# Designs tried in a protein design run: peptides against a protein of PDB entry 4JHK. Part 25

Target 1, 212 residues: chain A of PDB entry 4JHK
Amino acid sequence: EDYKIQSFDLETQKLLKTALKDPGSVDLEKVSSVIVDQSLKDQVFSREAGRICYTIVQAEAKQTNGSVFRRNLLNRLQQEFKAREETRKRSTQEWVCLVSFICNIFDYLKVNNMPMVALVHPVYDCLFRLAQSDALKNEEEVDCLVLQLHRIGDQLEKMNVQLMDELFNLLRDGFLLQEDLSSMGRLLLLEILEFRAGGWKLSDTAQKYYYS

## One batch from the design tools (peptide; aimed at target 1 Q78 F81 P122)

Design b2_p11_8_s4 (made by RFdiffusion4, then SolubleMPNN; from b2_p11_8, 6 letters changed)
Fold by OpenDDE base, seed 2:
Structure b2_p11_8_s4 (fold): chain B 212 residues (1-212), chain A 11 residues (1-11)
Amino acid sequence: as target 1 above (212 residues)
Amino acid sequence: SDVEQSMIEES
């Protein structure tokens, strides 16, 4: 399979390609660091990063029965999650990249074909932060929120329906009551409310758009 | 936080 790693220099691309096929021959801490760093800068890559991470995890497990990469990855995620408010203050772009990355790791990095329970609350915490009034007024944050809910909302709800209900109560209130939403932001909130109400089902066209 | 620490424990 091909992975979207053209944003890296050739040496780093080689490192990543080797990690994907022969993880035991590279510094997996360095690999995890590089992936996280780039994911914080490029939201498109953050989506691809989930798939890359899953592949490396599987390759390492198969090759050495190890989990060095996953450990280092989650350690870095922990650090970035802890600093999420500082990140948001520094850069909205980096903040939404962080949220996207965490959500993508939740989506792709399965343990025994199941989502990692440890990521459920961190994901919800990020989405709840995006659902606050000060975030809903920023279209970039609304875009991120709605995109993630389209991608992982159904899975996340299965993990904790109570939190999902609470989250969507906030979104409904934002849609109905918040005055400083952009027109597009308001439309996005309405769309995601209807999306969940319809059972998290997308048309074929919409499916391609969000998962392409 | 406990949630953050759980990420490492899950690894």
Scores: peptide ipSAE 0.025, ipTM 0.667, DockQ to the pose 0.253
OpenDDE base, seeds 1, 3, 4, 5: peptide ipSAE 0.022, 0.022, 0.022, 0.021; ipTM 0.658, 0.662, 0.657, 0.657

## One batch from the design tools (peptide; aimed at target 1 R71 N112 V117)

Design b2_p12_3 (made by RFdiffusion4)
Pose (drawn by RFdiffusion4):
Structure b2_p12_3 (pose): chain A 212 residues (1-212), chain P 12 residues (1-12)
Amino acid sequence: as target 1 above (212 residues)
Amino acid sequence: SSWADIVDEQLS
């Protein structure tokens, strides 16, 4: 019900609500463009846009059996994904928004009730980037890293365990060895190590230790 | 291959 589009221009809100019901009536290329554009600019929308993207993808399949919107969305995201390092230099905020959005799409948009394999390596590419020492020194990026691991970390491991293993080695390494990792960064990494070791669930006691 | 291409292959 709530796609979290309050950040949008009033005209665009109408465009988006229309695409949900009658995709054939709207420019799906323009629709995908305004969604990707806004997703890089607003944090709340970047961690929620998957809902509205899925609703539109399903609406098109139902109405016209088409997947034009899905296509425009994936190709535009692929372009942002390819330019990820440049975007990170320009704005950490935009970068963490891109990661959150890509990961939200991996979570919501399924292909025959299965995850899109096309996004497995790209998501790991993003999380490995966050696990680097130059990224871990920023609590903003560590926050982004652990948000994705909480949300789709389990699904990702099923698709590829080798990558998740090597990724968590970088997490342990940064935890023990890195000195400019902050107190909050340390709490976040420790919680995620326990989270994964526990089978991607938060124990009652960890809930008490880490969170208010 | 694009991401969309890979997804189109899955859809089929």

Design b2_p12_3_s1 (made by RFdiffusion4, then SolubleMPNN; from b2_p12_3, 9 letters changed)
Fold by OpenDDE base, seed 1:
Structure b2_p12_3_s1 (fold): chain B 212 residues (1-212), chain A 12 residues (1-12)
Amino acid sequence: as target 1 above (212 residues)
Amino acid sequence: MTWAEIAELMEK
């Protein structure tokens, strides 16, 4: 199984591999810290880190019935979330990586096969931030917004349809009223509006139209 | 409550 950890140095890769198989033999606080740090720097990893986190959580639960890794991970993630505006000010890349990571954790880190209710509002808060006028001017933020909605929009809507309606009202307004949207940004917003309207599904033809 | 605490409650 490939957990896409090639961006780490060899020593850290070894640490992560050990955590995946024998979490009791490593410092799980350190492991969680390394994962969060890399997720904030590497967007590819941030979009994939949920799977490795989930695997470690399951491995620890089976081995010791513990939740040390998840606790450390979520505590660090919550800290980063609280500081999200400062992160955005410092680095758009780190900001979109943070959003990607939190959405990916929401997607993969189930509790008893259920979405983690604690992350519902934080995820929406991130998406609402990306839907603000100042963020819609930035293609990188629009890309992130649209990507997350493609990945977890259906799950989020099931958790709170009212918030999803409010979010898409903002997106529609941005699409129709904001004059300084890039052509690509406007196209992406249109696509995601149609994506939801189609039940969070698009035909292959539609996908090709918007992304080819 | 922290996110971690809420997650733990969900398991009980």
Scores: peptide ipSAE 0.712, ipTM 0.965, DockQ to the pose 0.875
OpenDDE base, seeds 2, 3, 4, 5: peptide ipSAE 0.711, 0.710, 0.710, 0.708; ipTM 0.964, 0.964, 0.964, 0.964

Design b2_p12_3_s2 (made by RFdiffusion4, then SolubleMPNN; from b2_p12_3, 5 letters changed)
Fold by OpenDDE base, seed 3:
Structure b2_p12_3_s2 (fold): chain B 212 residues (1-212), chain A 12 residues (1-12)
Amino acid sequence: as target 1 above (212 residues)
Amino acid sequence: KTWAEIADEMLS
């Protein structure tokens, strides 16, 4: 299968392709570092990174019954999560990339075809942070919040419906009460409220209304 | 426990 890794140089592309097919022949710590570093710079890549990571995990498990890649990946991700407030202060762009990557790992890196329990609270923590008043006034953070909820909201709710209810209470308050929301931010919040209310589904007509 | 450790436990 073909993976979208055109953003890397040719040498790194070769490294990743080799890791996908023969993980035992490469330095998996280096591979994980490269993936994390790029995901922290490119939010679009984060989606593909999830698929890449899952494939490498499966390949290593099949080849050596090992989990070196996953261990290195999760350890690095946990370090970045721990420093998330400093990251947000330094760069909004890096912060939303971090959130996006964590959410995409949650989405794709299944264990025994189940979501990783370890990531449930960290994901919610990130989304709750994006739902605070100081974040809702930033369009880049609102975009990130709404995007993640579209992608993994249904899965995340199944893990903890109480936290999801609390999160959406904040979003409703933001939509109704926060005065310094941008017009686009307010529109996105309304859309995501309707999205969940509709069982995490949205008609094509409604989608075009909000995103065209 | 670390995220990595918890993930490993899910496989056991």
Scores: peptide ipSAE 0.734, ipTM 0.967, DockQ to the pose 0.873
OpenDDE base, seeds 1, 2, 4, 5: peptide ipSAE 0.733, 0.732, 0.733, 0.733; ipTM 0.967, 0.967, 0.967, 0.967

Design b2_p12_3_s3 (made by RFdiffusion4, then SolubleMPNN; from b2_p12_3, 7 letters changed)
Fold by OpenDDE base, seed 1:
Structure b2_p12_3_s3 (fold): chain B 212 residues (1-212), chain A 12 residues (1-12)
Amino acid sequence: as target 1 above (212 residues)
Amino acid sequence: MTWAEIADKMES
């Protein structure tokens, strides 16, 4: 399988490949660190890192019945979440990568085939932050918001429909009332409003209209 | 509880 680790140097790629197959033979704290670090810098990787993490978790569970990797990963992720406002001030790019990574972990890192309940409110907190007026005027943040809702909106709604309703009330208000939205930002908000209204699905025609 | 601890508890 291709785990999309081309952005790492060869030594780190070897480390990750070994972790995927034989997690007991590597420093899993180091592995979690490099994954988080790269996810904060690379948007493509941050969106795809969940599958890598899930595979390592499963490999360790089967090999030793342990959870060292997951523990280190989640502890680091929680630290980054706590510092999210400082990250946003430092770099919008790192902030949206952080949100993307948290959402991706929520999407892929299931526990007994169930979403990790610990991540529900943190994910909503990130999305609500992206839905604030100061974020909606930034196209990069709007892109991130809409992307995550496309990926995990249906799952999140199942976990807490009330929060989803509140979130989309903010998005509707942003669409209608925010005067400094870019044309593309306004279009994306309209699209995601329609996406949820359509049961988290878009026709091929609608998708082409908004993204082609 | 930390996120890690909550995840561990889910498996118990």
Scores: peptide ipSAE 0.738, ipTM 0.969, DockQ to the pose 0.891
OpenDDE base, seeds 2, 3, 4, 5: peptide ipSAE 0.736, 0.738, 0.736, 0.734; ipTM 0.968, 0.969, 0.968, 0.968

Design b2_p12_3_s4 (made by RFdiffusion4, then SolubleMPNN; from b2_p12_3, 7 letters changed)
Fold by OpenDDE base, seed 1:
Structure b2_p12_3_s4 (fold): chain B 212 residues (1-212), chain A 12 residues (1-12)
Amino acid sequence: as target 1 above (212 residues)
Amino acid sequence: KTWAEIADEMEK
């Protein structure tokens, strides 16, 4: 039951732990704000925050049948999404953290055990942005793109196969036609193309080839 | 509709 909150100060850790077990006793708007803020700064936390958020959502639902935390979380997340181009210009790191966080929320924050429909297009929008020529030049953005597709690509495809086809057409074009890709970037794109072609799975041999 | 509103509607 480790929620990986060591990056927070002790006071905030206490706040989060209380929110996880007794959400009615804390300011859930503040909790959501803290989680979003940290997710934009720490990619390790960003890609793991979904489980924390889901736990808080479930705890609140069971305790009060409320959804205050989820509402505040999603409202803040939507605001950050709307400002994503500004964020990208300011900080590539914050941008990839934002994408990672949105994808992680999509992965974990189920509603009645279903993917949140509201996040499907926003997630694709983020991935399409990472697939643009200017983003493919940046290894950090390519890393983020490939990581998210490894984690949630199969789920996203189930929600909209047409968008996934369009996305991978862009990735294939980037792989084949863009001359200023780094060698590692090109390798990662090739790997993810093969990953999807293999049904979102890689053999052990292929895994060793690309990540050894 | 906001993301939050859509999520709420999914639970109804």
Scores: peptide ipSAE 0.761, ipTM 0.972, DockQ to the pose 0.892
OpenDDE base, seeds 2, 3, 4, 5: peptide ipSAE 0.760, 0.760, 0.760, 0.760; ipTM 0.972, 0.972, 0.972, 0.972

Design b2_p12_4 (made by RFdiffusion4)
Pose (drawn by RFdiffusion4):
Structure b2_p12_4 (pose): chain A 212 residues (1-212), chain P 12 residues (1-12)
Amino acid sequence: as target 1 above (212 residues)
Amino acid sequence: SDQEEVVAWWNE
C-alpha cells in the first residue's frame, strides 16, 4: 500500500500511481528513469523503491505480458552500477543509496519466484567495496553494509557461499586489524559477525546487547 | 528462458 513516494513532485506522484494501474498508458522508460533518479537522492526511497518497482513489473506482465519497464529499470541500474566508483567519489550519500536500491531490487523483483542471478555478482561487488578499509572508516558505509547483510544476506549466501565467506574475512580483518574503524563501526561489524554465525538471525541476548 | 532474458538485459 505505502510505496513511500512522498518525496516526489506532485506531478510525478500522479505518474507513478498511474503506472501501477495502467502501465500501458504511461512512458515506462520515463517512469523507470524518475524512479532511479530519485532513488539516488533520497535514502528512505532507496531502501523502499523495490515495492513500487515490483508492483509495476507485475502490472505490465498482467496487462500486456511485457517486461519493458523491468528492462529499462535494470539497464539504467546497470549503468549506475558501472559508474559506482565515480558516484562514490562525488557523494557517499548517493553511493549508499545506489547500493540500498540495487539490494532492494534483488529482494523484491523475482524471476519465477526465484532471485535474479543477474544481480548476485553486482551486489557482492557493492558489498566488497563497502568492506574495504577506506570504506569501513566511514560509519555511513558500514551502516549501509550491514543493512544489506541483514535484509538479503541470507538469500545472497545461498546463491554464492564462496563470496560471502571471503567477504566476512574482510569483516573480521577490519574488525581486528584496522585502527581508524570507529566505536560504532566496531559494534556494527561485531553484530553482523554474530548475525551470520547464528544463521542470519538475531539472538535474544544480542538484541539486548546491541540495540536499545 | 525468463532468467536468461533478465541476465541478457542486465548485460546491455

Design b2_p12_4_s1 (made by RFdiffusion4, then SolubleMPNN; from b2_p12_4, 5 letters changed)
Fold by OpenDDE base, seed 4:
Structure b2_p12_4_s1 (fold): chain B 212 residues (1-212), chain A 12 residues (1-12)
Amino acid sequence: as target 1 above (212 residues)
Amino acid sequence: SEMEEELKWWNE
């Protein structure tokens, strides 16, 4: 299996490759930090990061029955989540990367083939923040919101339909009532409203686009 | 659960 880690320097690539194969031989705290740091800078990598993280978690579990990597990863995520408002103020790009990463971790780091229950509320909190009027006016935030809902909306709804209903009430209101939405933002909101109404089902082409 | 304990500060 190939992992997209070419964005890292060669030394870090070696570290990651070793972590994937022999996690017990590397500093897993360092590995987790590297992955999170890069995910906060590159939203595209954030998607791949979820897959990488899952593989490392599985490898460590198999090798030592340990969970050092997962613990460090989640601890770092908690820290970043707590500081999310400051991150948003500092950099919209970093903020949407953070949301993307949390959502991708939710998507890939499954326990017994089930999503981590502990991540449900944090994910919703991020999405609700993106659904506020001050965020909806920013196309970059709308892009992130819609992308995550396309990827994990169906899973999130299964975990808590009430929160999903509340979220989409905000999106509907934004679509109908907010005046400073961009044209593309408005189209994206309409699309995601219809997407959920249609049962969260993507065409083959759309599937490749959102999950590639 | 173990994971829930690890993520105890998510709701802070």
Scores: peptide ipSAE 0.036, ipTM 0.716, DockQ to the pose 0.313
OpenDDE base, seeds 1, 2, 3, 5: peptide ipSAE 0.027, 0.030, 0.033, 0.030; ipTM 0.674, 0.693, 0.706, 0.696

Design b2_p12_4_s2 (made by RFdiffusion4, then SolubleMPNN; from b2_p12_4, 6 letters changed)
Fold by OpenDDE base, seed 3:
Formats: structure tokens, C-alpha cells, sequence
Structure b2_p12_4_s2 (fold): chain B 212 residues (1-212), chain A 12 residues (1-12)
């Protein structure tokens, strides 16, 4: 299986490839740190990072029955999540990367082929923050919000439909009532409202765009 | 699961 890790130098690429196949032969703490650091700077990588993380977790469990990588990964993510408001204040780009990565971990890192229950509320917390008025006026945050809902909205709704209803109430209010939205932001909100109303199903064209 | 038990997110 091929992974999109071209953003790393050759040495780091080798490290990641080795972790995927023979996790016992590498420093898994270092591997987790590298993945998190890059995911917090590159939103495009965050999707692939989720898939990579799942594969490493499975490989380590199979090889040594260990969980060193998973523990380090989740501990780091928890720390970043707790500091999310400071991150947002410092850099919108880093904030949306953090949200994207958490959502992608939720999407790929399954437990018994099911979403991690422990991540449901943290994910919703991130999405609710993006749905606040001060965030909706920022197109970069709206882009992030809509992208995550396209990717994992159906899964999140299955875990807690009440929270999803509350979230979309905020989005509808933002679309209808907030005056300082960008034109593109308003269009994106309308699109995601219609997407959920349509049962979270994408056209072939939209599928290529959001999952490329 | 073990993964979920290691998370402190429930306190948020």
C-alpha cells in the first residue's frame, strides 16, 4: 500500500515506511511526534496522517501487542486540544489544521471497526467552536468546518443526533442572520445544510473534490 | 476499549 508522504524528507519517509511495516524496529514516540507536528502545519497531510496512524496502530498491536504509538499520539492530541483557544488566537491556520487532524483521527482510527466514542465530544467541541459567530466570519474556518462535516458528518450524527441538530441550528442561524459572512462562506454554509438534508450523500464530482 | 480509556477528553 502506498502512502502520500512526499512532504517529508527522505530520512523521515523511510522512518514512516518502516513504522508501517515493522513498528518494533523504530522509535514510535518519535514517529508520533513527527506525524502530529506535520499535521499541525499541513492540512492536506492530515487526511493521510489518519490513515497512516491507523495502520501503525494495527501493525504494532499485531507485532508486539503494544500500544506505544497510540498512547503517544493520543496524549499529544489531547494536549493540543486543551490548548486549542490559544492556538486559534496565535494562528488560524494551525487551529484549522488541529481540527482537521482530530477529525481525521476520528475517521480512520477505529476501535473494533467503530468510531472511538471518546473522540465524539471533542470533535463536536471543535465544530461548535467553528460555528460561533467570530469563527464563521473567517472563510478559512468555514472551509474547515464544511470540509469536516462532509467527511465525518454522517458518522458523527450516528453517535449523537442531538448535538448534530444543535450544531446545524447554529449554521442555519449563521447563514440567515449573520451579516459579516463572506460570499463564499455563505455559499458553503448553504451547501452543507443541503448536504445533510440530502442524507450526507455526495455527487461523484463532489466526492472527488472532498476526498482527493 | 483501551484506546478510549487512555483519553482524558471526557473532562473537556
Amino acid sequence: as target 1 above (212 residues)
Amino acid sequence: SEMEEELEWFNE
Scores: peptide ipSAE 0.070, ipTM 0.728, DockQ to the pose 0.273
OpenDDE base, seeds 1, 2, 4, 5: peptide ipSAE 0.049, 0.053, 0.028, 0.050; ipTM 0.694, 0.699, 0.669, 0.696

Design b2_p12_4_s3 (made by RFdiffusion4, then SolubleMPNN; from b2_p12_4, 6 letters changed)
Fold by OpenDDE base, seed 3:
Structure b2_p12_4_s3 (fold): chain B 212 residues (1-212), chain A 12 residues (1-12)
Amino acid sequence: as target 1 above (212 residues)
Amino acid sequence: SEMEEELEWWNL
């Protein structure tokens, strides 16, 4: 399978390719560090990073019955999550990359073909933070929130429908009551409200309207 | 799993 890793230098690309097929021959701590660092800078790569991480986890389990990569990856994510408010204060871009990466790990890093239960509350915590008034006025944060809900909203709801109801109460209030939303932000909130109401599906006509 | 249990502190 091909992976989109062209954003890395050739040496790092080789490291990642080797980790994917022969994880025992590389420093998996270094591999995890490289993936996290790039995911915190590039939101587009974050999606691919989820697939890469899952593949490396499976390859290491098969090869050595080990979990060095997964342990280092998740430990780093825990550290970044703990510092999320400071990250948001420093850089909105890094903050939305962090949220995107956590959501993508939730989406791809399955255990026995199931989402990791331990990631459910951290993911919701990130989405609830994006749903606060101070975040909803920033288009970059609204874009991130709506994108993640499109990607993993149906899975998250299956894990905890009560939290999803609470989250969407905040989004409805933001759409109806918040005065300093951008025009695009308001449209995105309306779209995601309709998306969930339609069973996490969007009609062809609605998709053309919002994404033409 | 054991790994999931280690991640429970995220909720603290």
Scores: peptide ipSAE 0.036, ipTM 0.715, DockQ to the pose 0.289
OpenDDE base, seeds 1, 2, 4, 5: peptide ipSAE 0.031, 0.029, 0.029, 0.032; ipTM 0.694, 0.676, 0.677, 0.693

Design b2_p12_4_s4 (made by RFdiffusion4, then SolubleMPNN; from b2_p12_4, 7 letters changed)
Fold by OpenDDE base, seed 3:
Structure b2_p12_4_s4 (fold): chain B 212 residues (1-212), chain A 12 residues (1-12)
Amino acid sequence: as target 1 above (212 residues)
Amino acid sequence: SEMEEELEWFNL
């Protein structure tokens, strides 16, 4: 199985490949640190990072029945989550990368084939932050919000439908009442409202209209 | 899981 890790230098690529096949032979704390650092800078990588993390977790469990990688990964994510407001203040790009990475970890890092319950509220907290008026006026944050809801919205709703209802109330109000949305931001909010209303599905015609 | 129970953001 191939993993998209071309953004790393050759030495780091080798480290990651080794972690995927023989996690006991590498420093898994270092591996987790490298993955988090890159995910905070590259939103495209964050999707692949989720899959990579899941594979390493499974490989370590099988090889040594250990959880060193997962523990280090989640500890680092908790630290970044706690500092999320400072991150947002410093860099919108780093903030949306953080949200994207947390959501992708939620999507891929399953326990007994189920989403990690511990990540449900942190994910919702991030999405609620993106749904505030000061964030909705920033197209980059709206892009992130809508992308995550497309990816994991149905899973999140299954975990807590009440929070999802509250979140979409904010999005509806933003779409209808907020005046300083960009044209694209308003379009994306409308699309995601329709997406959920359609059972987290979008017709081919609608897909072409919104994303062509 | 045991790992989930030890996560700090349960308290956030």
Scores: peptide ipSAE 0.062, ipTM 0.716, DockQ to the pose 0.269
OpenDDE base, seeds 1, 2, 4, 5: peptide ipSAE 0.045, 0.029, 0.033, 0.036; ipTM 0.692, 0.666, 0.671, 0.680; seed 4 fails the geometry check

Design b2_p12_5 (made by RFdiffusion4)
Pose (drawn by RFdiffusion4):
Structure b2_p12_5 (pose): chain A 212 residues (1-212), chain P 12 residues (1-12)
Amino acid sequence: as target 1 above (212 residues)
Amino acid sequence: SEQEEVVEWWNE
């Protein structure tokens, strides 16, 4: 029900609500463009855009059996994904928004009730980037890293365990060895190590220790 | 087939 589009221009809100019901009536290329554009600019939308993207993808399949919107969206995201390092230099905020959005799409948009394998390596590419020492020194990026691991970390490991294992080695390494990792960064990494070791769930006691 | 199409699109 709530796609979290309050950040949008009033005209665009109409465009988006229209695409949900009658995709054939709207420019799906323009629609996908305004969604990707806004997703890089607003944090709340970046971690929620998957809902509205899924609703539109399903609406098109139902109405016209087409997947044009899905296609434009994936190709535009692939372009932003390819330019991820440049975007990170320009704005950490945009970068964490891109990762949040890509991961939200991996969570919501399914292919025959299965995850899109096309996004497995790209998501790991993003999370490995966050696990690097130059990224871990920024609580903003550590926050982004652990958000994705909480949300799709389990699904991702099923698709590829080797990568999740090597990724968590970088987490342990940064935890023990890195000195400019902050107190909050340490709390976040410790919680995620316990989270994964517990089978991607938060124990009652960890809930008490880490969170208000 | 649909999954393969999605992989193709992603790599475009």

Design b2_p12_5_s1 (made by RFdiffusion4, then SolubleMPNN; from b2_p12_5, 4 letters changed)
Fold by OpenDDE base, seed 3:
Structure b2_p12_5_s1 (fold): chain B 212 residues (1-212), chain A 12 residues (1-12)
Amino acid sequence: as target 1 above (212 residues)
Amino acid sequence: SEMEEELEWWNL
């Protein structure tokens, strides 16, 4: 399978390719560090990073019955999550990359073909933070929130429908009551409200309207 | 799993 890793230098690309097929021959701590660092800078790569991480986890389990990569990856994510408010204060871009990466790990890093239960509350915590008034006025944060809900909203709801109801109460209030939303932000909130109401599906006509 | 249990502190 091909992976989109062209954003890395050739040496790092080789490291990642080797980790994917022969994880025992590389420093998996270094591999995890490289993936996290790039995911915190590039939101587009974050999606691919989820697939890469899952593949490396499976390859290491098969090869050595080990979990060095997964342990280092998740430990780093825990550290970044703990510092999320400071990250948001420093850089909105890094903050939305962090949220995107956590959501993508939730989406791809399955255990026995199931989402990791331990990631459910951290993911919701990130989405609830994006749903606060101070975040909803920033288009970059609204874009991130709506994108993640499109990607993993149906899975998250299956894990905890009560939290999803609470989250969407905040989004409805933001759409109806918040005065300093951008025009695009308001449209995105309306779209995601309709998306969930339609069973996490969007009609062809609605998709053309919002994404033409 | 054991790994999931280690991640429970995220909720603290």
Scores: peptide ipSAE 0.036, ipTM 0.715, DockQ to the pose 0.298
OpenDDE base, seeds 1, 2, 4, 5: peptide ipSAE 0.031, 0.029, 0.029, 0.032; ipTM 0.694, 0.676, 0.677, 0.693

Design b2_p12_5_s2 (made by RFdiffusion4, then SolubleMPNN; from b2_p12_5, 4 letters changed)
Fold by OpenDDE base, seed 3:
Structure b2_p12_5_s2 (fold): chain B 212 residues (1-212), chain A 12 residues (1-12)
Amino acid sequence: as target 1 above (212 residues)
Amino acid sequence: SEMQEEVEWWNQ
């Protein structure tokens, strides 16, 4: 299978490719660090990072029955999540990349073909933060919020419908009551409200945009 | 699972 890792230098690309097929022959702590670092800078890569992480986890489990990569990955994510408010204060771009990465790990890193239950509340915490008034006025944060809900909203709702109802109450209030939304932000909120109401189903053209 | 246990403290 091919992975989109062209944003890395050739040496790092080789490292990642080796980790995917022969994880026991590389430093998996370094691999996890490289993936997280790049995911915090590049939202496009964040999506591919989910697939890469899942593949490496499965490959290491099969090869050595080990979990070095997963442990380092999740430990780093825990640290970044804990510091999320400071990250948001420092850089909106890094903050939305962090949210995207956590959501993509939730989407791809399955356990027995099921989402990781432990990630449900952290994901909702991130989305609730994006749904606050101070975040809704920032178009970059609204873009991130709506994108994640398009990608994993149906899965999250299956895990906890009560939290999803609460989240969408905030989004409806933002759409109806908040005065300082951008025009595009307001349109995106309306679209995601209608998307959920329609059963989380996209047209073929819309699906291509969100999953390409 | 092991992976689920590793991130449980996120919910604290």
Scores: peptide ipSAE 0.034, ipTM 0.718, DockQ to the pose 0.316
OpenDDE base, seeds 1, 2, 4, 5: peptide ipSAE 0.033, 0.034, 0.029, 0.028; ipTM 0.705, 0.646, 0.658, 0.667

Design b2_p12_5_s3 (made by RFdiffusion4, then SolubleMPNN; from b2_p12_5 with Q3M V7L E8K)
Fold by OpenDDE base, seed 3:
Structure b2_p12_5_s3 (fold): chain B 212 residues (1-212), chain A 12 residues (1-12)
Amino acid sequence: as target 1 above (212 residues)
Amino acid sequence: SEMEEVLKWWNE
């Protein structure tokens, strides 16, 4: 299987490719660090990173029955999550990359084809933060929120419907009551409200309207 | 376990 890792230098690309097929021959702590660092800078890479991480986890489990990579990855994510408010204050771009990466890890890093239960609340915490008034006024944060809900909203709802209801109450209030939303932000909130109401699906006509 | 690996997410 091919992975999109062209954004890395050749040495790092080789490191990642080796980790994917022979994880026991590389420093898996370094591999996890490289993946997290790049994911915090490049939101496009975040989705590919999730797939890469899952493959490395499976390869290590098969090769040595170990979990060194996953442990280092999740420990680093925990550190970044704990510092999320400082990250948001420093850089909106890094903050939305962090949220995107956490959501993609939730989406791809499954055990027995099921999401990791321990990630459910942290993911919701990130989405609730994006749903606050000070975040909804920033179009970049709204873009991130709506994108993640399109990707993993149906899975999150299955894990905890009560939290999803509470989250969407905030989004409805933001759409209806908040005055300093951008035109695109308001449009995206309306779209995601309709998306969930339609069973996490959108008609072709609606898709063309909102994303033309 | 996976739960143990991410348990400290809620130690804030």
Scores: peptide ipSAE 0.042, ipTM 0.737, DockQ to the pose 0.310
OpenDDE base, seeds 1, 2, 4, 5: peptide ipSAE 0.036, 0.041, 0.034, 0.033; ipTM 0.728, 0.726, 0.721, 0.734

